# Designs tried in a protein design run: peptides against a protein of PDB entry 2YKT. Part 124

Target 1, 231 residues: chain A of PDB entry 2YKT
Amino acid sequence: SRSEEMHRLTENVYKTIMEQFNPSLRNFIAMGKNYEKALAGVTYAAKGYFDALVKMGELASESQGSKELGDVLFQMAEVHRQIQNQLEEMLKSFHNELLTQLEQKVELDSRYLSAALKKYQTEQRSKGDALDKCQAELKKLRKKSQGSKNPQKYSDKELQYIDAISNKQGELENYVSDGYKTALTEERRRFCFLVEKQCAVAKNSAAYHSKGKELLAQKLPLWQQACADPS

## One batch from the design tools (peptide; made by RFdiffusion4, then SolubleMPNN)

Design b2_p15_5_s3 (from b2_p15_5, 7 letters changed)
Fold by OpenDDE base, seed 4:
Structure b2_p15_5_s3 (fold): chain B 231 residues (1-231), chain A 15 residues (1-15)
Amino acid sequence: as target 1 above (231 residues)
Amino acid sequence: DEDLIDPYADVDPNA
């Protein structure tokens, strides 16, 4: 029946979220944590590299012929320190605004969706069983009427069962239809949240890249001329 | 029936 098909579709949406989306989201969070760790590793490695660059700047500052190049090397290290600080801020936002929030939601969602599906199934079955019972009683009544010497005795009761079946069928169809719309809305809400959080990550990443580009663009011409102008 | 909190209740699906 149309109601049975729509019921199967509704259950399949919930099953897809629980068995495909949420496990995939857990994997996405795990991959995000790995990515965060790798970027933190870059920040740590960069610190060592630019600390070593500062040491080269110190040696230049102690020299008689390269003193001005010491200041250039210190400026290079300082600009990169500022870029790395911006990266650390982006990583904090990535962790707190995306990973933590997704982790909290996916953990709660397994229980929520299981309960929501169970509630839907219980109510759908209750309405279906009530319909089946009315249909069975009508069939029994019709069999009694066919074997009776006075079929007209059962006519009013037959009409009552027909009306009850029609009403229960309509209620079941509406309930299953609303259930399907609700399930699709639940699925869409999960994807919308993911998209919104990824947009926040993209904005933070853009800010990091913009700041780095601006700082380097301001200083790079000065650094490129430093060797041509011996003091 | 533990009123399980909808973890996505704050998300507008039409946004």
Scores: peptide ipSAE 0.370, ipTM 0.859, DockQ to the pose 0.738
Fold by OpenDDE base, seed 5:
Structure b2_p15_5_s3 (fold): chain B 231 residues (1-231), chain A 15 residues (1-15)
Amino acid sequence: as target 1 above (231 residues)
Amino acid sequence: DEDLIDPYADVDPNA
């Protein structure tokens, strides 16, 4: 029946969230933590590299013929420091605004969805059982009427059951339809939240890249000329 | 029945 099909669809939405979406979200969070850790590792490794570059700048500054190149090397290291500070800010946002919030939601969601599905199933079954009961009583009444010498005696009761069945069928169909809409809304909320938080990450990432681009664009022409213009 | 908190109650699906 249409109601049975819609019921199956509703249950499948909840099952998809619980069995596919939430496990995938947990994996996404885990991969995010790995990515964060790797970026922190890059930060550490970069510090060592640019500290070594500063040392080369010191040596240039101590030389008689390459003193100005020392300043260039120091500027290169300083620009990197500024870019790195922006990266650290981005990572804090990535952790606090995306990973932590998703982790909190996914932890609570399993219980919530299980209860929501159970509530829906209980009420759907209750309405279905009530409909089945009315249909069964009508069938019994019709059997009695067919065996009776006075079928007209049962006509009013037959009409009453027909009306009751029609009403209960409509109520069941509406309830299942609303249940399906609710389930789809629940799924959409989860994706919307993910998209919104990922947009925040994207904005922060854009700020990081923009700052790096701006700083390098400002300084790179100066650095490129340094070797061509010996003092 | 512990009123289970909807973790996405604050999310507008039409936003």
Scores: peptide ipSAE 0.369, ipTM 0.858, DockQ to the pose 0.698
Fold by OpenDDE base, seed 1:
Structure b2_p15_5_s3 (fold): chain B 231 residues (1-231), chain A 15 residues (1-15)
Amino acid sequence: as target 1 above (231 residues)
Amino acid sequence: DEDLIDPYADVDPNA
């Protein structure tokens, strides 16, 4: 029936969230943590490289013929420090605004969805059973009437069961339809939250890239000219 | 029925 099909669809939405979305989200969080760790490793390694560059700048500053190049090398290291600070801000946001919040939600969601599905199933079954009971009673009544010498005795009760069946059928259909809409809304909220948090990450990433581009564009022409004009 | 916290109660599906 239409109601049975809609019921199956409703259950499948909840099952898809529980069995596909949430496990995939847990994996996504794990991959995010790995990515964060790798970026932290890159930033640490970069610090060592530019600290060594500062040492080269110190040697240039102590030289007789390359003193001005010492300042250039120091500027290169300082620009890197500023870019690194911007990256650290992005990483903090990535951790606090995306990963932590997703972890909190996914941890609670399994129990919540299980309870929500169970509640829906219980009420759907209750309405279905009540309908089946009325249909069974009508069938029994019709059998009694058909075997009776006075079938008119049962006519009013037959009409009452027909009306009750119609009402219960409509109630079941409405309940299952609303249940399906609710399930789809639950699914959509989960994806919307993920998209919103990824948008925040994208904004912070854009800020990092813009800052780096601006700083390098400002200084690079000066650095390129430094060797052409010895002091 | 267990009264469980909806982890996505704060999310607007139409935002």
Scores: peptide ipSAE 0.367, ipTM 0.860, DockQ to the pose 0.701
Fold by OpenDDE base, seed 3:
Structure b2_p15_5_s3 (fold): chain B 231 residues (1-231), chain A 15 residues (1-15)
Amino acid sequence: as target 1 above (231 residues)
Amino acid sequence: DEDLIDPYADVDPNA
């Protein structure tokens, strides 16, 4: 029946969220944590590199013929330090605004979805059983009427059962239809939240890249000319 | 029936 098909579709939406979406989201969070760790590793390694660059700048500043190049090397190290600070800020946002929030939601979602599905199944079954009972009673009444010498005695009751069956069928169809819409809305909310949080991360990432580009674009021409202009 | 918290109650699917 149409109601049975829609019921199966509704259950499949909940199953897809529980068995496909949430496990995939957990994996996404895990991959995000790995990515964060790798970027933190880059920041640590960069500190050693720029500290070594500062040491080269110190040596130039101590020289008689290369003092101005010492300042250039210090500026290079400082600009890259600022870029790394911006990266650390982006990583904090990535952790707090995306990973932590997704982790909290996915942990709570299994219990919520199980309860929601169970509630739907219980009410759907209750309405289905009530419909089946009315259909069975109508069938019994018709058998009794066929065996009776006065079948007109049962005509009013037959009409009452037909009306009751029609009403219960309509109620079941509406309930299952609403259940399906609700399930699709639940699925959409999960994807919407993921997209929204990923957009926030993307904005922060764009800000990091923009700041780095601006800082380097401002200083790079000066650094490129430093060797051609001995003081 | 433990009123289980909807973790996505604050999410508007039409936002």
Scores: peptide ipSAE 0.370, ipTM 0.858, DockQ to the pose 0.698

Design b2_p15_5_s4 (from b2_p15_5, 6 letters changed)
Fold by OpenDDE base, seed 4:
Structure b2_p15_5_s4 (fold): chain B 231 residues (1-231), chain A 15 residues (1-15)
Amino acid sequence: as target 1 above (231 residues)
Amino acid sequence: SPDLIDPYADVDPNA
């Protein structure tokens, strides 16, 4: 029946969220944590490299013929520090706004969806069973009427069952239809949240890249001229 | 039944 098909579709949406989306989202969070850790590792390694560059700048500053190049090397390290601070802010946002929030939602969602599906199934079954009961009673009434010498005695009751069946069928169809729309809305909310959080990450990433580009573009011409103009 | 908190209640599906 149309109601049975729509019921199966509704259950399949909930099952897809529970069995495909949420496990995939947990994996996504795990991959995000790995990515964060790798970026933190890059940050730490970069600090060591630029600390070593500062040491080279100190040696240049102590020299008689390369003092001005010491200042250039210090500026290079300082620009790196500023870029790195911006990266750390981006990573903090990535952790707190994306990973933590997704993790919290995924943890709560299994219980929520299980209860939502169970509630839907219970009510759908209740309406279905009530319909089946009315149909069975009508069938019994018709059998009694066919065996009776006075079939007209059952006519009013037959009409009442037909009307009750029609009403219960309509209620079941509406309930299942609304259930399907609700399930699709639940699925859409999950994807929308993911997209919104990824947009926030993208904005923060863009800010990091923009700041780095700006700082380097400002200083690079000065650094490129330093060797050509011995002081 | 403990009122299960909808973890996505704050999300507009039409956004």
Scores: peptide ipSAE 0.362, ipTM 0.857, DockQ to the pose 0.758
Fold by OpenDDE base, seed 2:
Structure b2_p15_5_s4 (fold): chain B 231 residues (1-231), chain A 15 residues (1-15)
Amino acid sequence: as target 1 above (231 residues)
Amino acid sequence: SPDLIDPYADVDPNA
């Protein structure tokens, strides 16, 4: 029936969230943590490299013929420090605004969805059973009426069961329809949250890239000319 | 049964 098909669709939405979305989201969080760790590793390694660059700048500053190149090397290291600071801020946001929040939601969601599905199934079954009971009673009444010498005795009760069946059928259909809409809304909220948090990450990433681009664009021409202008 | 907290209750699906 239409109601049975809609019921199956509703259950499938909940099952898809529980069995596909949430496990995939857990994997997404895990991959995010791996990515964060790798970027933190890059930051640490970069610090060592640019600290060594500062040492080269110190040596240049102590030289008689390359003193001005010391300042250039220091500027290169300083620009890197500023870029790395921006990367660290991006990583903090990535952790706090995406990973932590997704992790909190996904941990709570399994229990919530299980309870929501169970509640829906229980009420759907209750309404279905009540409908089936009324249909069975009507069938029994009709059988009794057919065997009776006075069928009119049962006419009012037959009408009452017909009305009750119609009402219960309508209630079941409405409940299942609303259940399906609710399930789809639940699914959509989960994707919306992911998109919103990913947008926040994208904004922070853009800030990192912008800062790096600006700093390098400002200084790179100066650095490129430094060797052509001996003191 | 106690109503479990919807972890996505704060999310507007139409935002």
Scores: peptide ipSAE 0.364, ipTM 0.858, DockQ to the pose 0.707
Fold by OpenDDE base, seed 3:
Structure b2_p15_5_s4 (fold): chain B 231 residues (1-231), chain A 15 residues (1-15)
Amino acid sequence: as target 1 above (231 residues)
Amino acid sequence: SPDLIDPYADVDPNA
């Protein structure tokens, strides 16, 4: 029946969220943590490299003929420090606004969805059983009427069962239809939240890249000319 | 059973 098909679709939406979406989201969070760790590793490794660059700048500053190049090397290290600070801010946002929030939601969601599905199944079954009972009673009444010398005695009661069956069938169809819409809304809210949080991360990432580009674009011409102008 | 908290109650699906 249409109601049975829609019921199966509703259950499949909940099952897809619980068995596909949430496990995939947990994996996404894990991959995010790995990415965060790798970027933190880049920051650490970069510090060592630019600390060594500062040491080269110190040597230039101590020289008689390359003092101005010492300042250039220090500026290069300072620009890097500023870029790394922007990266750290992006990583904090990535952790606090995406990973932590998704982790909190996914841990709570299994229990919530299980309860929601169970509630739907219980009420759907209750309405289905009530419909089946009325259909069975109508069938029994018709059998009694066919065996009776006065079948007109049962006509009013037959009409009452037909009306009750029609009403219960309509109620079941409406309930299952609403259940399906609710399940689709549950799925959509999960994807919407992911998209919204990923947009926030993308904005912070764009700010990091923009700041780095601006700083380097401002200083690079100066650094490129430094060797041509011996002081 | 205590009403389980909907973790996505604050999310507008039409936003």
Scores: peptide ipSAE 0.363, ipTM 0.855, DockQ to the pose 0.749
Fold by OpenDDE base, seed 1:
Structure b2_p15_5_s4 (fold): chain B 231 residues (1-231), chain A 15 residues (1-15)
Amino acid sequence: as target 1 above (231 residues)
Amino acid sequence: SPDLIDPYADVDPNA
């Protein structure tokens, strides 16, 4: 029946969230943590490289003929430090606003969805059983009427069962339809939250890239002229 | 049954 098909669709939405979405989200979080760790590793390695660049700047400053190049090398290291600070801020946001919040949600969601599905199934079955009971009673009544010398005695009761079946069928169809809409809404909320949090990550990443571009664009022309103008 | 916390209660599906 249409109601049975829509019931199966409703159950499949909940099952897809529990069996596909949430496991995939857990994997996404794990991959995010790995990515965060790798970026932290880049920051650490970069510090070592630019600390070594500062040492080269110190040597230039101590030289007789390359003193001005020492200042250039120090500026290069300082700009990099500012870029790395911006990256660290982005990583903090990535951790606190995306990963932590997704972890909290995915941990709670299994229990919530299981209860929601169970509630739906219980009520759907209750309505279905009530319908089946009325249909069975009508069938029994019709059998009695066919064997009776006075079938007209059962006509009013037959009409009452027909009306009750029609009403219960309508109630079941409406309930399953609403259940399907609810399930789709639950699925959509989960994807919407992921999109919203990923938008925050994208904004922070854009800020990081913009800051780096601005700092380098400001200083690079100065650095490029440093060797052409020996003091 | 303790009211299970909806982890997505504050998410607008139409935002």
Scores: peptide ipSAE 0.359, ipTM 0.855, DockQ to the pose 0.734

Design b2_p15_6_s1 (from b2_p15_6, 11 letters changed)
Fold by OpenDDE base, seed 4:
Structure b2_p15_6_s1 (fold): chain B 231 residues (1-231), chain A 15 residues (1-15)
Amino acid sequence: as target 1 above (231 residues)
Amino acid sequence: SEDKKLAEEYANRTN
């Protein structure tokens, strides 16, 4: 029946969230933590490299013929430091605004969804059982009427059961329909939350990239000319 | 879609 099919669809939405979405989200969080760790590692390794560059700048500054190149090398290291600082700020936001919040939600969600599905199933079954009971009673009444010498005696009761069945069928269909809409809304809400959090990450990432681009665009022409114009 | 293709290309590169 239409109601049975819609019921199956509703259950499948909940199952998809619990068995596909939530495990995938846990994996996403794990991959995010791994990515964060790797970027922190990059920051550490980069510090060593640019500290060594500063040392080269110091040597240039001590020379008679390359003193101005010392300043260039220092500027290169300083620009990198500023870029790395911006990266660290982005990573803090990535951790606090995305990973932590998703982790908190996914932990609570399994229990919530199980309870929501169970509630839906219980009420759906209750309405279905009530409908089946009325249908069975009507069938019994019709058998009695068919075997009776006075079938008209049962006509009013038959009409009452028909009306009751119609009403209960409508109630069941409406409940299952609303249940399906609710389930789809729950699914959409989770995807929307993920998208919104990723938008925040994207904004922070854009700020990092913009700052780096700005700093390098400002300085790179000067650095490129430094060897051509000895002072 | 182009977006899906781009995502797959990225995934293949990083995995």
Scores: peptide ipSAE 0.000, ipTM 0.347, DockQ to the pose 0.029
Fold by OpenDDE base, seed 5:
Structure b2_p15_6_s1 (fold): chain B 231 residues (1-231), chain A 15 residues (1-15)
Amino acid sequence: as target 1 above (231 residues)
Amino acid sequence: SEDKKLAEEYANRTN
């Protein structure tokens, strides 16, 4: 029946969230934490590299013929420091605005969805059982009427059961339909939350890239000319 | 469709 099909679809939405979406989201969070750790590792390794570059700048500054190149090397290291500061701000946002918030939600969600599905199933079954009972009673009444010498005695009661069946069937169909809409809304809400949080992180990432581009675009022409203009 | 293909290509490169 249409009601049975829609019931199956409703259950499948809840099952998909619990068995596919939530585990995948946990994996996404784990991969995000790994990515964060790797970027922190890059930060640390980069510090060592640019500290070594500063040392080369110091040596240039101590030379008689390459003093101006010392300043260039220091500027290169300073630009990196500024880019790194922006990266740290982005990573803080990545952690606090995406990973932490998703982790908090996914841990609470399994119990909530299980309870919501169970509530829906219980009420759907209750309405279905009530309908089945009414249909069974109508069938019994019709059998009694066919075997009776006075079938007209049961006509009013038959009409009452027909009306009751129609009403209960309509109620069941409406309940299952509303249940399906609710389940789809719950699924969409979870995807929307992920998208919104990822958008916030993307904005902060864009700021990091823009700052790096700006700083390098400003200084790179000066650095490229430094060797052509011996002082 | 193009974004999905790009995502699939990325996933295949990282595996």
Scores: peptide ipSAE 0.000, ipTM 0.349, DockQ to the pose 0.030
Fold by OpenDDE base, seed 3:
Structure b2_p15_6_s1 (fold): chain B 231 residues (1-231), chain A 15 residues (1-15)
Amino acid sequence: as target 1 above (231 residues)
Amino acid sequence: SEDKKLAEEYANRTN
C-alpha cells in the first residue's frame, strides 16, 4: 500500500542518517584533524627554512657590499611570519568552528535519532494495529450477516465500521506522510549545518589567501629590483 | 634596522 511504502521510506531515511551520514561525518572529522596536523607540520618545517634565510640575511648585513640585500632577506622572512600568523588564525577557526562543533553534534545524534525513530515506529504500529482490528471486526460482522435470517439487523453496524476504517486509514496515511517530511527535514538540517560551518572555514581561508597576496604584492617589486640597485 | 628586529622576532618565535 501507499502508507506501507511511505513507512519504509521514512525508516530508510533514519537508517541512512545513522548508517551512512553519521559514519561519513566521523570520517570527515578525522580527515580534517589529519589535514590540520599536516598544516601544523608545514608551519614547523617552513619556520626552519626561513630561520635559515634570516641567517643568510645576517651574513649579507655584515658584508660591506651587500648590506641592503640583508634587509631584503629580513623582509622576506618577516612577510612569511605574517602569512604564517594568518594561517594559524585560519587553523584555529577550522578547529573550533568546524571540527569541534561537528564532533559534538555527531556524538549526540545517535541517541536522538534512535529515540525519534522509535517514537515514530511505536505510533505508526499503534495506528496500524487499530486499523487492522477494525477491518477484522468488519469481516467477522459480514460473515455473521451472511449466515443470518435477518441480515438487515447488522447494516447500521457495518456502516459504522466502514466509516471507522476510512477515518483510521486517513489518519495513518497523514501520520506516515508527516513522518516522512520530518525525517527529510532532519536529514537536510544536518547537511545545512555542515555547509554553514564549512562556509565559516572558507571565509577564514579567503582571509589567509588575501593577506598572503597583499603582502607579497606589496614587497615583491622591491625585492626584484634590489640586485639592480648599486651600493 | 626595523627589518632585522622583525626577523629576530621571527627566529625566536615558538610554534
Scores: peptide ipSAE 0.016, ipTM 0.410, DockQ to the pose 0.013
Fold by OpenDDE base, seed 1:
Structure b2_p15_6_s1 (fold): chain B 231 residues (1-231), chain A 15 residues (1-15)
Amino acid sequence: as target 1 above (231 residues)
Amino acid sequence: SEDKKLAEEYANRTN
């Protein structure tokens, strides 16, 4: 029946969230944590490199003929520090606004969805059983009427069961239809949450890239000319 | 220079 088909579709939406979406989201969070760790590792390694660059700048500053190049090397290291500070802010946002919040939600969601599905199934079954009961009673009544010498005695009761079956069928169809809409809304809400959190991360990432570009664009012409203009 | 001081401060935070 149409109601049975819609019921199967509704259950499949919940199953897809529980068995496909949530496990995939857990994996996404795990991959995010790995990515964060790698970026932290890059930051640490970069610090060592630019600390070594500062040492080269110190040597230039102590020289008789290359003092001005010492300042250039120090500026290069300082610009890197400012870029790294912006990266750290981005990473903090990535951790706190995306990973932590997704982790909290996915953990709570399994219990919520199980309860929601169970509630839907219980009520759907209750309505289905009530319909089946009325259909069974109508069938029994018709059998009694066929064996009776006065079939007209049962005619009013037969009409009452027919009306009850029609009403219960309509109620079941409406309930299953609303259930399907609710399930699709639950699915959409989860995807929307992911998209919104990823947008926040993208905004912070854009700020990091913009700041880095700005700082380097400001200083790079000066650094490129430093060797051509001995002071 | 101010740039040297800033670079030194950066290096000192990592050590």
Scores: peptide ipSAE 0.016, ipTM 0.415, DockQ to the pose 0.013; fails the geometry check

